# Ledger of designs, part 64: peptides against a protein of PDB entry 3OIQ

Target 1, 212 residues: chain A of PDB entry 3OIQ
Amino acid sequence: KNRIFVSSSKDFEGYPSKAIVPVQFVALLTSIHLTETKCLLGFSNFERRGDQSQEDQYLIKLKFKDRGSERLARITISLLCQYFDIELPDLDSDSGASPTVILRDIHLERLCFSSCKALYVSKHGNYTLFLEDIKPLDLVSVISTISTKSTNSSKHSSSELISECDLNNSLVDIFNNLIEMNRDEKNRFKFVKLIHYDIELKKFVQDQQKVL

## One batch from the design tools (peptide; made by RFdiffusion4, then SolubleMPNN)

Design b1_p16_4_s4 (from b1_p16_4 with L2W D9E M13L E15A)
Fold by OpenDDE base, seed 5:
Structure b1_p16_4_s4 (fold): chain B 212 residues (1-212), chain A 16 residues (1-16)
Amino acid sequence: as target 1 above (212 residues)
Amino acid sequence: SWKLLSEEEEDELLAE
């Protein structure tokens, strides 16, 4: 089955009420919810949805039904947090209780760009997105990709690759949405409040703001 | 409100 690139979480409103569809999207990590019984990741592209919260537009479930899947989920969370420099409580605490991790509003402190592969699973008009794969994206690489307009369409004819155009468009859209949020005095998001706010990001944001 | 599938509904669909 061909993997579908999803540019908006609204696309799922038009998806079949009973289906299994492999999907892929790019978004910012906004939340982590790890308990004893479940693991959820929230992502957003910050697309305007009227009065709805722009957080957790993509709620991704990790399989968490046996010790193997639980371990994989914990390792996935640990690796993501290590990559993005997110402080977690020690998951390896000698107290045999799996630590509960609930993080929200991650995007207010860190831009955690992620390319996600997921399985859309629906029944009776309800759906769950199951994580299949996640690739964290380096912010410098994201900025470089947007800036270079790299149309290096290496014709890798494999039906599973996101078009470079779809990826680039999605990254641009996310930044544009963040710029709009930054301009809104009522919005809590501000680029200058990011822990990793540097001269490169500052310059990039300033240059993008001139085009909008 | 995100209406997640029930675990039972998920397991049925993942078994197909």
Scores: peptide ipSAE 0.127, ipTM 0.782, DockQ to the pose 0.773
Fold by OpenDDE base, seed 2:
Parts: sequence; structure tokens; C-alpha cells
Structure b1_p16_4_s4 (fold): chain B 212 residues (1-212), chain A 16 residues (1-16)
Amino acid sequence: as target 1 above (212 residues)
Amino acid sequence: SWKLLSEEEEDELLAE
């Protein structure tokens, strides 16, 4: 089956009630939930959905059923947190209790752009998104990609049906949503409160604000 | 509000 690019988590409302569909999306990491029995990652594009919380629009499950899957989930979380400079409690504590990690509102401190491949699995109208692959995106690279409207169709002829346009459009939409949140006095999100807020990000945000 | 599948329902679907 061809992988489908998803621009909104609302797209899943139109998906079959019994299906397995490979999907891909780009979003910000918003939450991490690791317990003894489950591992979940929350992502958001911060699309306005009325009064609903803009967090965890994409809830992604990591398989967590055996020692092998649990180890893979823990390694995945550790690598993501290392990449984004997210402080985790030591997951390697020799005390035979698996550490519980619950992080929320990650986007208030760090912009953790991630390209996710997942499997949509549904039955009776309920669904789970299983993580297949995750690629963290560097913020400087994201800014450069948006700033350079380069239609550089790099000739990578690999049949990944996801157009560079879909990725770029999603990144632009996320930034536009963040700019709207930053302008809203009631919203807790502010660019100036990000730990990694620098002169480059400041300039980019100021330039984007003039176009909106 | 969508709900997560049960682990049993997930296993049945992933085994097909």
C-alpha cells in the first residue's frame, strides 16, 4: 500500500472503520508518556480546532509488549530527547523498576519538529497510530527550507510518493499556527520563552509575521 | 473523541 501524507489529524475522521493504512506527517513533539505498560508520543500541528486542546493531535503508540519492543521504545525516546536536548530522568537506573516518564507541553520550551511514519490501524471506528519511523528535524534546516522557496526538485527519483511540497506546506502551516498562538495573549506559547530562542529564529519570526 | 484500540484488537488486526 502507498504511504499517505497527512496534513491534518482530521483526515483520520474520513478513514475506513476497519483498515491498515501507512501514513506520514510532520508535527511538533508535544508529549512523552512512558509507563511500565505503554509508550505514547504526542504530536501537534497546532491547527485551530475550536476549544479543543491543541496538544496531542497525533497520539502515536510505540509497541510495548515484550522486552525487545520495550527496549526499542526506551532507546527511541532516549535518542529523541538527546537530539532535542530534553532532560530525562536516567532510564538506566539499576533499580528493577522501569522509570515512568511523563512530559507535557514540550512545545512551550522547545520546537521539536519531527517527520513521522506511522501505521493507522482501525476497528469499529476506533484507531491507533503505531510508530514505524521517526526523523527529528533541525530547526535551522526547517527555517532554511521555508525561507528558500527553492523548488529544488532534487532528482531523487525514489518512489516515496510524498512530495517535497507537502512537507514544506506542513512546515509553513505549523509556523503560521505558532505565530497566531504567539499573537494571542491568552495562549501560553511565546517564541521568546523558548530555551533555544536566538537571533536567527527571532529574525525569521519577524519576517514571517510581516507576511501574515 | 476517538479511542485507542485495545491491545487485543490491535494484535488481531496486525496478525491479519
Scores: peptide ipSAE 0.127, ipTM 0.783, DockQ to the pose 0.774
Fold by OpenDDE base, seed 3:
Order: structure tokens, then C-alpha cells, then sequence
Structure b1_p16_4_s4 (fold): chain B 212 residues (1-212), chain A 16 residues (1-16)
């Protein structure tokens, strides 16, 4: 089956009640929930959904059924946190208990852009998204990609072009949503409160604000 | 409101 690019988590409301559908999306990492029995990743594009929380719009489950899947989940979390410079409590605590990690509101401190491949699995109108693959995206690369799109329609193959266009449109939409949140005095999100807030990000946000 | 599948429902669907 072809992988479907998802621009909104609302798209799943129209998905079949009993299906297995490979999907792809781009979003910000918002939460990590690792316990003894489960591993969940929360993502959001901060699409406005009325008065509902914009957090964890994409809840992604990692397989956590056996010792092998648990190990893979823990390695995945470790690698993501290392890439985004997220401090984890030492997983090597001498107490033979698997460490519990519960992080929320990650987007308030760090913009953790991620390209996710997942499996949508549904039954009786309920669904779970299972992680298949994750690619963390560098913020400098995201900014450069959005900034350069105004000039070069290079003739790449039609299938790669669609995926790149969808990715770039989603990245623009996320930044526009973050700019709106930053302008809202009631919203907790502020660019200036990001740990990695620098002159480049400041300039980019200022330039994007002129187009909105 | 959507709900997460149970682990049993997930296992049945992933075995199909």
C-alpha cells in the first residue's frame, strides 16, 4: 500500500473503522511517556481545534510487548533525546527497575521537528498509531528549507516532488501556528523562551511575521 | 471521541 502523507490529525476522523494504513507526517515532539508497560510519543502541528488542547495531536505508540521491543523503544527514546539535547534521568540507575520517563510540553523549551512514519491501525472506530520510523529534523535545516523554497523549482521526479512539497507545506504551517501562539498573550508558547533561541531563529520569525 | 485500541485488539489486527 502507498504511504499517505497526513497534514492534520483530523484526517484520521475520516479513516476506515477497520483498517491498516501506512501514514507519514511532520510535527513537533511534545511529549514522551516511557513506563514499565508502555512507550508513547506525543506530537503536534498546533493546528487550531477550537478550545481543545493543541498538545499530543498525534499520539504514537512504540511496541512494548517483550524484552526485544522494550529495548528498541528505550534505544529510540535515548537517540531522540540525544539528538534534541533533551536531558533524560540516568537510565542506568543501579535499581533493576526500568526508569520511568514522563516529559510534557517539550515544545515550550525546544522545537523538536520530526518526520514520522507510522501504521494507522483501527477497529470499531478506535485507532492506534504505531511508530515505524522517525527522522529528527535539524532546526537550521528546517529554516533553510522554508526560506529557499521561494526560488528554485528544480525538476526532480514527480513522486519525490510531492513528498517534498507536502513536507515543506507542513513545516510552514507549523511555523505559522507557532507565530500565532507567540502573538497570543494567553498562550504559554514564546519563541524567546526556547533554550536554543538564537539570532537566526529570531530573524526567521521576524521575516515570517511580515508575510502573515 | 476516538479511543486507543486495547492491546488485545492491536495484536489481532497486527496478526492479520
Amino acid sequence: as target 1 above (212 residues)
Amino acid sequence: SWKLLSEEEEDELLAE
Scores: peptide ipSAE 0.126, ipTM 0.781, DockQ to the pose 0.752
Fold by OpenDDE base, seed 4:
Structure b1_p16_4_s4 (fold): chain B 212 residues (1-212), chain A 16 residues (1-16)
Amino acid sequence: as target 1 above (212 residues)
Amino acid sequence: SWKLLSEEEEDELLAE
């Protein structure tokens, strides 16, 4: 089955009530919920949804049913946090108790761009998104990709071109949404409060703000 | 408001 690129979590409202659909999206990591029984990742593109929370627009479940799946989930969380410089409590605590990790509003401190592959699994209008694959994206690479969008029509296959265009469009939309949030005095998100706020990001944001 | 599937419902669907 062809994987569908999803630009909005609202797209799932039109999805079949009983289906398994492979999907892909790009979003910012907003939350991590790891307990003894569950592993959830929250993602958002910060689309305006009225007064609803802009976090966790994509709630992604990791399988967490047996020792193998639990281990994979913990490793996935560890690797993501290591990649994004997110401090986790020691997951290997000798206490035999699986550490609980609950992180929220990650985007207020770090822009954690992630390309996610998931399975949309639905029954009776309810659905779960199961993580199949996650690729963390480097912010410098994201900025460079958005900035270079104008020139290289390299003759890749028509299917690869569509996926790249969709990815790039979603990345632009995310930044535009973040710029709007940054301009809103009531919004807690501010670029200058990001731990990794540097001259490159500053310049990019300033240049994008001139186009909006 | 959408809801997550139950773990049982998820297992049934992923086994198909």
Scores: peptide ipSAE 0.127, ipTM 0.783, DockQ to the pose 0.768

Design b1_p16_5_s1 (from b1_p16_5 with Y3K E9N E11D V14I)
Fold by OpenDDE base, seed 3:
Structure b1_p16_5_s1 (fold): chain B 212 residues (1-212), chain A 16 residues (1-16)
Amino acid sequence: as target 1 above (212 residues)
Amino acid sequence: DEKLKELENDDDFIYK
């Protein structure tokens, strides 16, 4: 089955009430929910949806049914948090209880760009997105990709070009949405409040703001 | 969130 690139989490409203569809999207990590019984990751592209919260537009479930899947979920969270410099409570506390991790609003402190592969599974109109693969994206690489690709459309195979155009368009849309949030005085998101806010990100935001 | 409640009840869908 071909994997579908998803640009909006609204696309799922048009999906079949009984299906299994492999999907891919790019979004910012917004939440982590790890308990004794569940593991969920929240993502958003911050698409405007009227008065609805822009947080957790993509809720992704990690398989958490046995010791092997629970271990894989914990390792996945640990590796993501290590990559994004997210402080986790010590998962190795000798207390025998699986550590509970509940992080929200991650995007207010860190831009955690992630390319996700998931399985859309629906029944009776309800659906779950199951994580198949996650690739964290480096912010410098994201900025470089958006800044340089306005000029080099000429040399790759047609199948790689489509997936790369879709990825780039979604990255641009995310930054445009963040710029709009940053301009809104009522919005909690501000680029200057990011822990990793540097001169490169500042310059990039200033240059993008001139085009919007 | 209604979506979180949907995801909570779907523990059985991976295998049907």
Scores: peptide ipSAE 0.205, ipTM 0.753, DockQ to the pose 0.074
Fold by OpenDDE base, seed 5:
Structure b1_p16_5_s1 (fold): chain B 212 residues (1-212), chain A 16 residues (1-16)
Amino acid sequence: as target 1 above (212 residues)
Amino acid sequence: DEKLKELENDDDFIYK
C-alpha cells in the first residue's frame, strides 16, 4: 500500500476500524515518555481543536516488547534529543535500571520539527500509531523551505510533487498555528521564550506575521 | 509480515 500523507490527526477519525495503514506526517515534538514498559512520543501541529489540548495530537508508540526493541527505542530517543539539544538523564546508567524520562511541553523551549513515518493500526475502532521512521528537521532548513517555495515549480514526478507540497503546506500551517498561539496572551507558547530564538527566526516570524 | 501480525494482536491501543 502507498504511504498516506496526513495533514491532521483528525484524519484518523475517518480511518477503518480494522486496518493497517502506513502514514506520514510532519509535526513538532511535544513530549517524550520513556518508562520501563513503554516508549511514547508526542507530536503536534497545533491545530485548534476547540477546548482540547494542542499538545500530543499525534501520540506515537515505539515498539517496546523485547530487549532489542527497547534498545532501539532508547537509541531513537537519545539521537532525537542529541539532535534537538534536549537534555536527558544518562540512559546508559551502569545501574542496569533504565531511567524514566518524562518530558512535556518541549515546544515551549524548542521547535523540534520532525518528519514521521508510522503505522496506523486499528482494531474494534481503537487505534495506535506505531513509529516506523523519524527524521528530525533542521529549523533553518524548514524556514528556508517555506521561504523559497513561492517560486520554484521544479518538474518532479506528480507523486513527489504532491508529497513535497503536502510537507510544505503542513510546515506553513504549523508556523501559522504557532503565530496564533504567540498572539494569544493566555497561551504559554511565546517565540521569545525559545532557547534557540535568534535573529533569523525573529525575522521569519515577523515576515510571516505580516501575511496573516 | 510477522511484524504486522504482532501489531494487529497488540491490545494496548492508545486511542479508544
Scores: peptide ipSAE 0.266, ipTM 0.783, DockQ to the pose 0.905
Fold by OpenDDE base, seed 2:
Structure b1_p16_5_s1 (fold): chain B 212 residues (1-212), chain A 16 residues (1-16)
Amino acid sequence: as target 1 above (212 residues)
Amino acid sequence: DEKLKELENDDDFIYK
């Protein structure tokens, strides 16, 4: 079955009330919720949804049913946090209590671009997104990809049905939304408050702001 | 919060 690229989390409102659909999207990591019984990742493209929170537009469930799936979830969280330089409490605490991690508003400090593969699973109109795969994206690589308009269709990825165009368009849309949030005095998001705010990101944002 | 609660109550992983 072909994987569907999802540009908006609103696309799921039009999805079948009883289906299993493999999907992929690109978004910013906004939250991590790890408890004794659950592991959830929140992502957002910061698409304007009226007065609704722009955070956690994509809630992705990690399987958390047994010790094996719990361990995989913890490893996944640890690796993501290591990649994005997110400080976590020690998840391997010898105290037989599974550590609880609740991080929110991650995008206010770090732009954690992530390519997610998930299963949309619906029943009776309710749906859950289950994580299948996650690839963290380097911000420098994201900036370079958008800036170069890489028409280099590397013919090698012809097996991944997701067009390089869909990825690039989603990355552009995210940055445009972040630029709008940065311009809004009421919005908490500001590029200059990012821990990794550098000359490259500053220049890129300034150049994108001239096109908008 | 509400969408978290909906996803919380679906303990029924449809993976049979």
Scores: peptide ipSAE 0.175, ipTM 0.743, DockQ to the pose 0.069
Fold by OpenDDE base, seed 4:
Structure b1_p16_5_s1 (fold): chain B 212 residues (1-212), chain A 16 residues (1-16)
Amino acid sequence: as target 1 above (212 residues)
Amino acid sequence: DEKLKELENDDDFIYK
């Protein structure tokens, strides 16, 4: 089955009540929930959803049922946090107790762009998104991708072209949503509060704000 | 919170 690109987590409302659908999306990491029994990642594109929290629009479950899957989940979290410079307690501590990690509002300090592949699994109208693959995206690369109107697509198959356009559109939409949040005085999100707020990001945001 | 609670019990949705 072809993987479906998902631009909004509302798309799942139209999905079959009993299915397995491979999906892909791009979003910001907003939360990490690692306990002794579960591992969840929260992602958002910050699409306006009325009065609902804009966080955790995509809740992604990591398989956490056996020592092998638990280890893979912990390694995945560790590698993501290392990539995004997120400080975690040592997950490998010899104390025999698996540390509980609950991080929220990650996007307030760090823009953690991630390309996720997941399985949509539904039964009786309920669904879970299971992580299949995650690729952290470098912010400089994201900025470059948005700034360079992709004129170089002339060599890829029509199916790959659609996926690149969908990815780029979603990245633009995320930045536009963040710009709106930054303009809202009631919103906690501010670009200047990002730990990694630099001259490049500042310039990019200023240039995007002129188009919006 | 409700969606998190739903997903906590979703151990049954992993088709083996």
Scores: peptide ipSAE 0.202, ipTM 0.748, DockQ to the pose 0.071

Design b1_p16_5_s2 (from b1_p16_5, 5 letters changed)
Fold by OpenDDE base, seed 2:
Structure b1_p16_5_s2 (fold): chain B 212 residues (1-212), chain A 16 residues (1-16)
Amino acid sequence: as target 1 above (212 residues)
Amino acid sequence: SSRLKELENDEDFIYK
């Protein structure tokens, strides 16, 4: 079955009340919620949604029902945090108590671009997004991809039918939304407050601001 | 966020 690329989390409002739909999106990691019973990742494209919070537009559940799924969830979180240089408490503490991790507003300190594969699972109009796969994206690679407008149709194997166009459009939209947030004096997001704010990101933001 | 607090409740579905 073909995976559907999702440009907005509003698309799910039009989805079937009883379905299993494989989906994919690109967003910034905004939150991590790990408790004894649940594991959730929050993502956002920072789309304007009226008075609704722009945080956690995509809430993605990791399966967390048995020791095997719990271990996989902890490993997934550990690997993501290692990739994005996010400090976590030691998740492997032999003390028998699974450590609780609650991180919020990750985007205020780090731009954690992520390509997510998920299952939309609905029943009676209620739905959950279950994580199937996650690929962290390097910020330099994201900046390069947007800047080059590279229709590098890498004719690599036909299997990952993400339109490179859909990916690039979503990345551009995220940056445009971040630029608008940065211009808003009431918004907490500022590029200069990012831990990884460098000359390359500064130049890219300045160049994008001239087009908006 | 308020949504994360709502998801702390033991409901099977994240979105209603």
Scores: peptide ipSAE 0.244, ipTM 0.761, DockQ to the pose 0.251
Fold by OpenDDE base, seed 4:
Structure b1_p16_5_s2 (fold): chain B 212 residues (1-212), chain A 16 residues (1-16)
Amino acid sequence: as target 1 above (212 residues)
Amino acid sequence: SSRLKELENDEDFIYK
């Protein structure tokens, strides 16, 4: 089955009321919600949605129904947080109570770019996005990918070309949205407040701001 | 988010 690339979380409004659709998107990790009974990841591309919160535009559920799925969810969270240098309480604490983790507004401190594969599962017009796979993206690699694609129309096969173009367009859109947020004095997001704000990111943002 | 609270109560449709 072909996986559909999703550029906007509004695309799901047009999806079938009873379906299972494999989807893929790229977005920033904005929240982590891990309790004793649930695991949710929030993502956003910061698309302007009027007066609605720009956080958690993609809410992705991890399967959390049995010890195996719970363990996989905890490992997934631990690995993501380790990759993005997010401090978590020890999820494996010997004291039989799994710690509750509620992180919000992650994008205010860290740009956690993630390529997500999910299942859109709908019934009676309600839907859930279930995580199938997640690939954290390195910020340097994201910056390099955006910076280089202005030049290389290399003849890759027609089917692979679409996915790579869609990915890059989404990455550009995310940065453009972040630049707009950074320019807005009312917006809490500021590039200079990112823990990992360096000379490379500064230069990239400055160069991208000249095109916008 | 209001949507987080909605999806928190949603049954997993993956098995239905």
Scores: peptide ipSAE 0.185, ipTM 0.764, DockQ to the pose 0.085; fails the geometry check
Fold by OpenDDE base, seed 1:
Structure b1_p16_5_s2 (fold): chain B 212 residues (1-212), chain A 16 residues (1-16)
Amino acid sequence: as target 1 above (212 residues)
Amino acid sequence: SSRLKELENDEDFIYK
C-alpha cells in the first residue's frame, strides 16, 4: 500500500473506522511521555483550531509490550533527544526501575522538526498512530529548503512519492503558524526564547514575516 | 489533553 502524506491531523477524522493505513507527516516534536507501561511522542503543526493553536496534534505510540519493544522505545527517545540536545535523565540507571520521562512544550525551547512514518490503526472509529520510523530534520536544512523554493524536481527514484512539494508546503505552514503564535502577545511561544535562536533563524523569521 | 487520555485508554489495536 502506498504511504499517504498527511498535511493536517484533521485528515484522520475522515479516515475509515476500521483500517490500517501507512501515513507520513512532518511536524514539531512537542512532548515525550515515557512511563513504565507506555511510550508516546507528541507532535504538532500548530494548526489553528478555533481560537487557539492545537498542541500534540499527532500523538504517536511506540510499541511497549515486551523487553525488546521497550528497549527500542528507550533507544528511539535517547537518539532523538541526543539529536535535538534535549537533556534526559539517565535511562540506563541500574536502579531496575525504568525512568519516567515527561517532557511537555518542547517547542517553546527547541524547534524539533521531525519526519514521521506511522501506521494509522483504527477500530470502531477509534484510532492509534504507531511509529514506524522517525527522521529528525536539521533546522538549517529546513530553513534552506524553504528559502530555496526547490525547483529541483530531481528525478530521484519513483519509490518515495512523497512530493517534495508536500514536505515543503508543510514546513512553510509550520513556520507561518509559529510566526502567528510569535505575533500573539497571549501565546507563550516566542522565537527569541528558543535556546538555539541564532542570527540565521532570526534573519529567516524576519524575511518570512515580510511575506505574511 | 483529553486526546492523550483517549489514546491512553484505547486498547492496543494490534491487528494480530
Scores: peptide ipSAE 0.179, ipTM 0.758, DockQ to the pose 0.084
Fold by OpenDDE base, seed 3:
Structure b1_p16_5_s2 (fold): chain B 212 residues (1-212), chain A 16 residues (1-16)
Amino acid sequence: as target 1 above (212 residues)
Amino acid sequence: SSRLKELENDEDFIYK
């Protein structure tokens, strides 16, 4: 089955009321919600939606129904947090209670770019997005990918080209949205407040701001 | 997030 690339979480408003659709998107990790009964990841591309909150535009459920799925969810959260240098409370506390992790507004401290594969599942007009796969993206690699693509139209196969163009367009759109948020005095997001704000990111933002 | 609160309260989430 062909996986659909999703550029906006509004696309799901037009999806069938009863379907199972494999989807893919790129977004920033904005929240982690791990409790005894649920595991959710929030993502956003920060698309402007009028007066609506730009946080958690993509809410992705990890399967959390049995000991095996719970273990996989906890390992997934641990590996993502290790990759993005997100501090988690020690999950190994000897108290047999599964640790609760509730992180919000992750994008205010760290740009956690993620390529997500999910399963859209709908019934009676209601839908859930289930995580199938997640690839964290390195910020240096994201910056290099956006900066270099003005020149190399190299002849790779048509199917890989579409997926690569969709990925790049989404990364550019996310950065443009972040630049607009950074320019807005009322917006809490500021690049200079990121823990990993360096000379490379500063230069990239300054160069992108000249084009917008 | 307001949307997380809406979806946490949304009894209509398909728990498949």
Scores: peptide ipSAE 0.172, ipTM 0.746, DockQ to the pose 0.114; fails the geometry check

Design b1_p16_5_s3 (from b1_p16_5 with K5E E9N V14I)
Fold by OpenDDE base, seed 5:
Structure b1_p16_5_s3 (fold): chain B 212 residues (1-212), chain A 16 residues (1-16)
Amino acid sequence: as target 1 above (212 residues)
Amino acid sequence: DEYLEELENDEDFIYK
């Protein structure tokens, strides 16, 4: 089956009540929930949804049923946090207790752009998004991609035709939503409060604010 | 596919 690019987590409201659908989206990492029994990653595009929280619009489950899947989940979280410079408690602590990690509002400190592949799995109208693959995106690369509109049509084979346009549009939409949040005095999100707020990001935000 | 069967049998749905 072809993988579907998802621009909004509302798209799942129209999905079949019993299906397995490969999907892909781009979003900011907003939360990490690792317990002894579950591993969840929260993502958001910060699409305005009335009075609902804009965090965790995509809750993605990692398979966590056996030692192999648990190890894979822990490694995935560790690698993501290392990439984004997120401080984690030591997950490999020789203390036989699996460390609990609950991080929220990650986007308030760090913009963690991620390209996610997932399986939409539904039964009786209920569904879960299972993580298949995750690629962290470098912020400088995201900024450059948006700024250049680089139509580098990398000739990836026709079966994974997520148009480079869909990816770029989603990245633009995320930044536009963050700019709106930054302008809202009631919103906790502010670009100047990001740990990695530099001259490049400042300039990019200022230039995007003139187009909106 | 054993992997897909295990996902289909996961009754702890995130979205209900």
Scores: peptide ipSAE 0.539, ipTM 0.949, DockQ to the pose 0.899
Fold by OpenDDE base, seed 1:
Structure b1_p16_5_s3 (fold): chain B 212 residues (1-212), chain A 16 residues (1-16)
Amino acid sequence: as target 1 above (212 residues)
Amino acid sequence: DEYLEELENDEDFIYK
């Protein structure tokens, strides 16, 4: 089945009431919810939705039914947090209680760009997005990709390649939304409060702000 | 596919 690129979490409102649809999106990691019985990742592109919270627009479930799937979920969280320099408690502690991890508002401290593959699974109009794959994206690479506007339409005719255009457009939209949030005095998001705020990110934001 | 059947049988839907 062809994987569908999703530019908005609203696209799921038009999806079939009973289906399994492979999807892919790019977004910022906003939350991590790991308990004894459940593992969720929150993502957002910060699309404006009126007065609704812009956080957790994509809630993604990791399979958490048996010891194997639980271990895979914990390893996935650990590797993701290691990549983004997010401090976690030791998830493998010999104490037979799995540690509870609840992180929110991750985007206020770190821009954690992620390319996610998921399964949309619906029944009776209700749905869940299950994680299939996650690729963390380096911020320097994201900035360079947006700046170079290399529409290398490499016509790789493999039906599974996300259009490089769709990825780039979504990355631009995320940055534009963050710039708007940064300009809003009521919004908690500020680029200068990011732990990794450097001269490169500062320059990029200043240059993008001139185009908006 | 046993994996897909297990996902279809998950009734704890995130979106309602």
Scores: peptide ipSAE 0.539, ipTM 0.949, DockQ to the pose 0.879
Fold by OpenDDE base, seed 2:
Structure b1_p16_5_s3 (fold): chain B 212 residues (1-212), chain A 16 residues (1-16)
Amino acid sequence: as target 1 above (212 residues)
Amino acid sequence: DEYLEELENDEDFIYK
């Protein structure tokens, strides 16, 4: 089955009540939830959804049923946190209690852009998004990709035609949403509060603000 | 596919 690019988490409201659909999206990592029995990653594009929290628009489940899947989930979280410079408690502690990790509002301190592949799995109108693959995106590369209207179709092979345009449009939409949140005095998100806020990001935001 | 069958049998849905 062809993988579907998802631009909005509302797209799932139109999905079949019983299906398995491979999907892909790009979003900011907003939360990590690792307990003894469950592993979830929260993502958001910060699409305006009325007065509801714009966090965790995509809740993604990692398989967590056996020692192999648990180990894979822990390794996935560790690698993501290492990439984004997120401090985690030691997950390998020989103390027989599996470490619990609950991080929220990650986007308030760090912009963690991620390209996610997931399976939409539904039954009786209920659904879960299961993680298949995750690629962290470097912020400098994201800024460069948006700034260079990449007319360079690198024709990688035709089989998973997620258009480079869909990725770029989603990245632009995320930044536009963050700019709107930054302008809102009631919103907790501010670019100047990001730990990695530098001159390059400042300039990019200022230039993007002139177009909005 | 055993992996897909295990996902289809996961009735702890996130979205209800």
Scores: peptide ipSAE 0.538, ipTM 0.949, DockQ to the pose 0.902
Fold by OpenDDE base, seed 3:
Structure b1_p16_5_s3 (fold): chain B 212 residues (1-212), chain A 16 residues (1-16)
Amino acid sequence: as target 1 above (212 residues)
Amino acid sequence: DEYLEELENDEDFIYK
């Protein structure tokens, strides 16, 4: 089955009431929810949805039913947090209690760009997005990609070109949404409050603000 | 596919 690129989490409102559809999206990591019984990752592109929260627009479930899937979920969270420099509570507690991790509003401190592959699984109109794969994206690489690809039509294969165009468009849309949030005095998001706010990000934001 | 059957049998849907 061909994987569908998803630009909006509203696209799922039009999806079949009984299906398994492989999907892909790019978004910012906004939340991590690990308990004894569940593992969820929240993502957002911060698309405007009226008065609704812009957080957790994509809630992605990790399989968490057996020791093998639980181990994979914990390793996935650990690797993501290591990549994004997110402090986790020590998961190695000698107390046989599974560590609980609840992180929210991650985007207020860190821009954690992630390319996600998931399965849309629906039954009777209800659905879950199950994580298949996640690739963290480096912010410098994201900025460079947006800044340079306005000029280079490199002759890559047609299938790779579509996925790269969709990825780039979504990355631009995310930054545009963040710029709008940064301009809103009522919005908690501010670029200057990011732990990794540097001269490169500052210049990029200033240049994008001139186009919007 | 046993993996897909396990996902279809997850009745704790995130979206209702």
Scores: peptide ipSAE 0.537, ipTM 0.949, DockQ to the pose 0.874

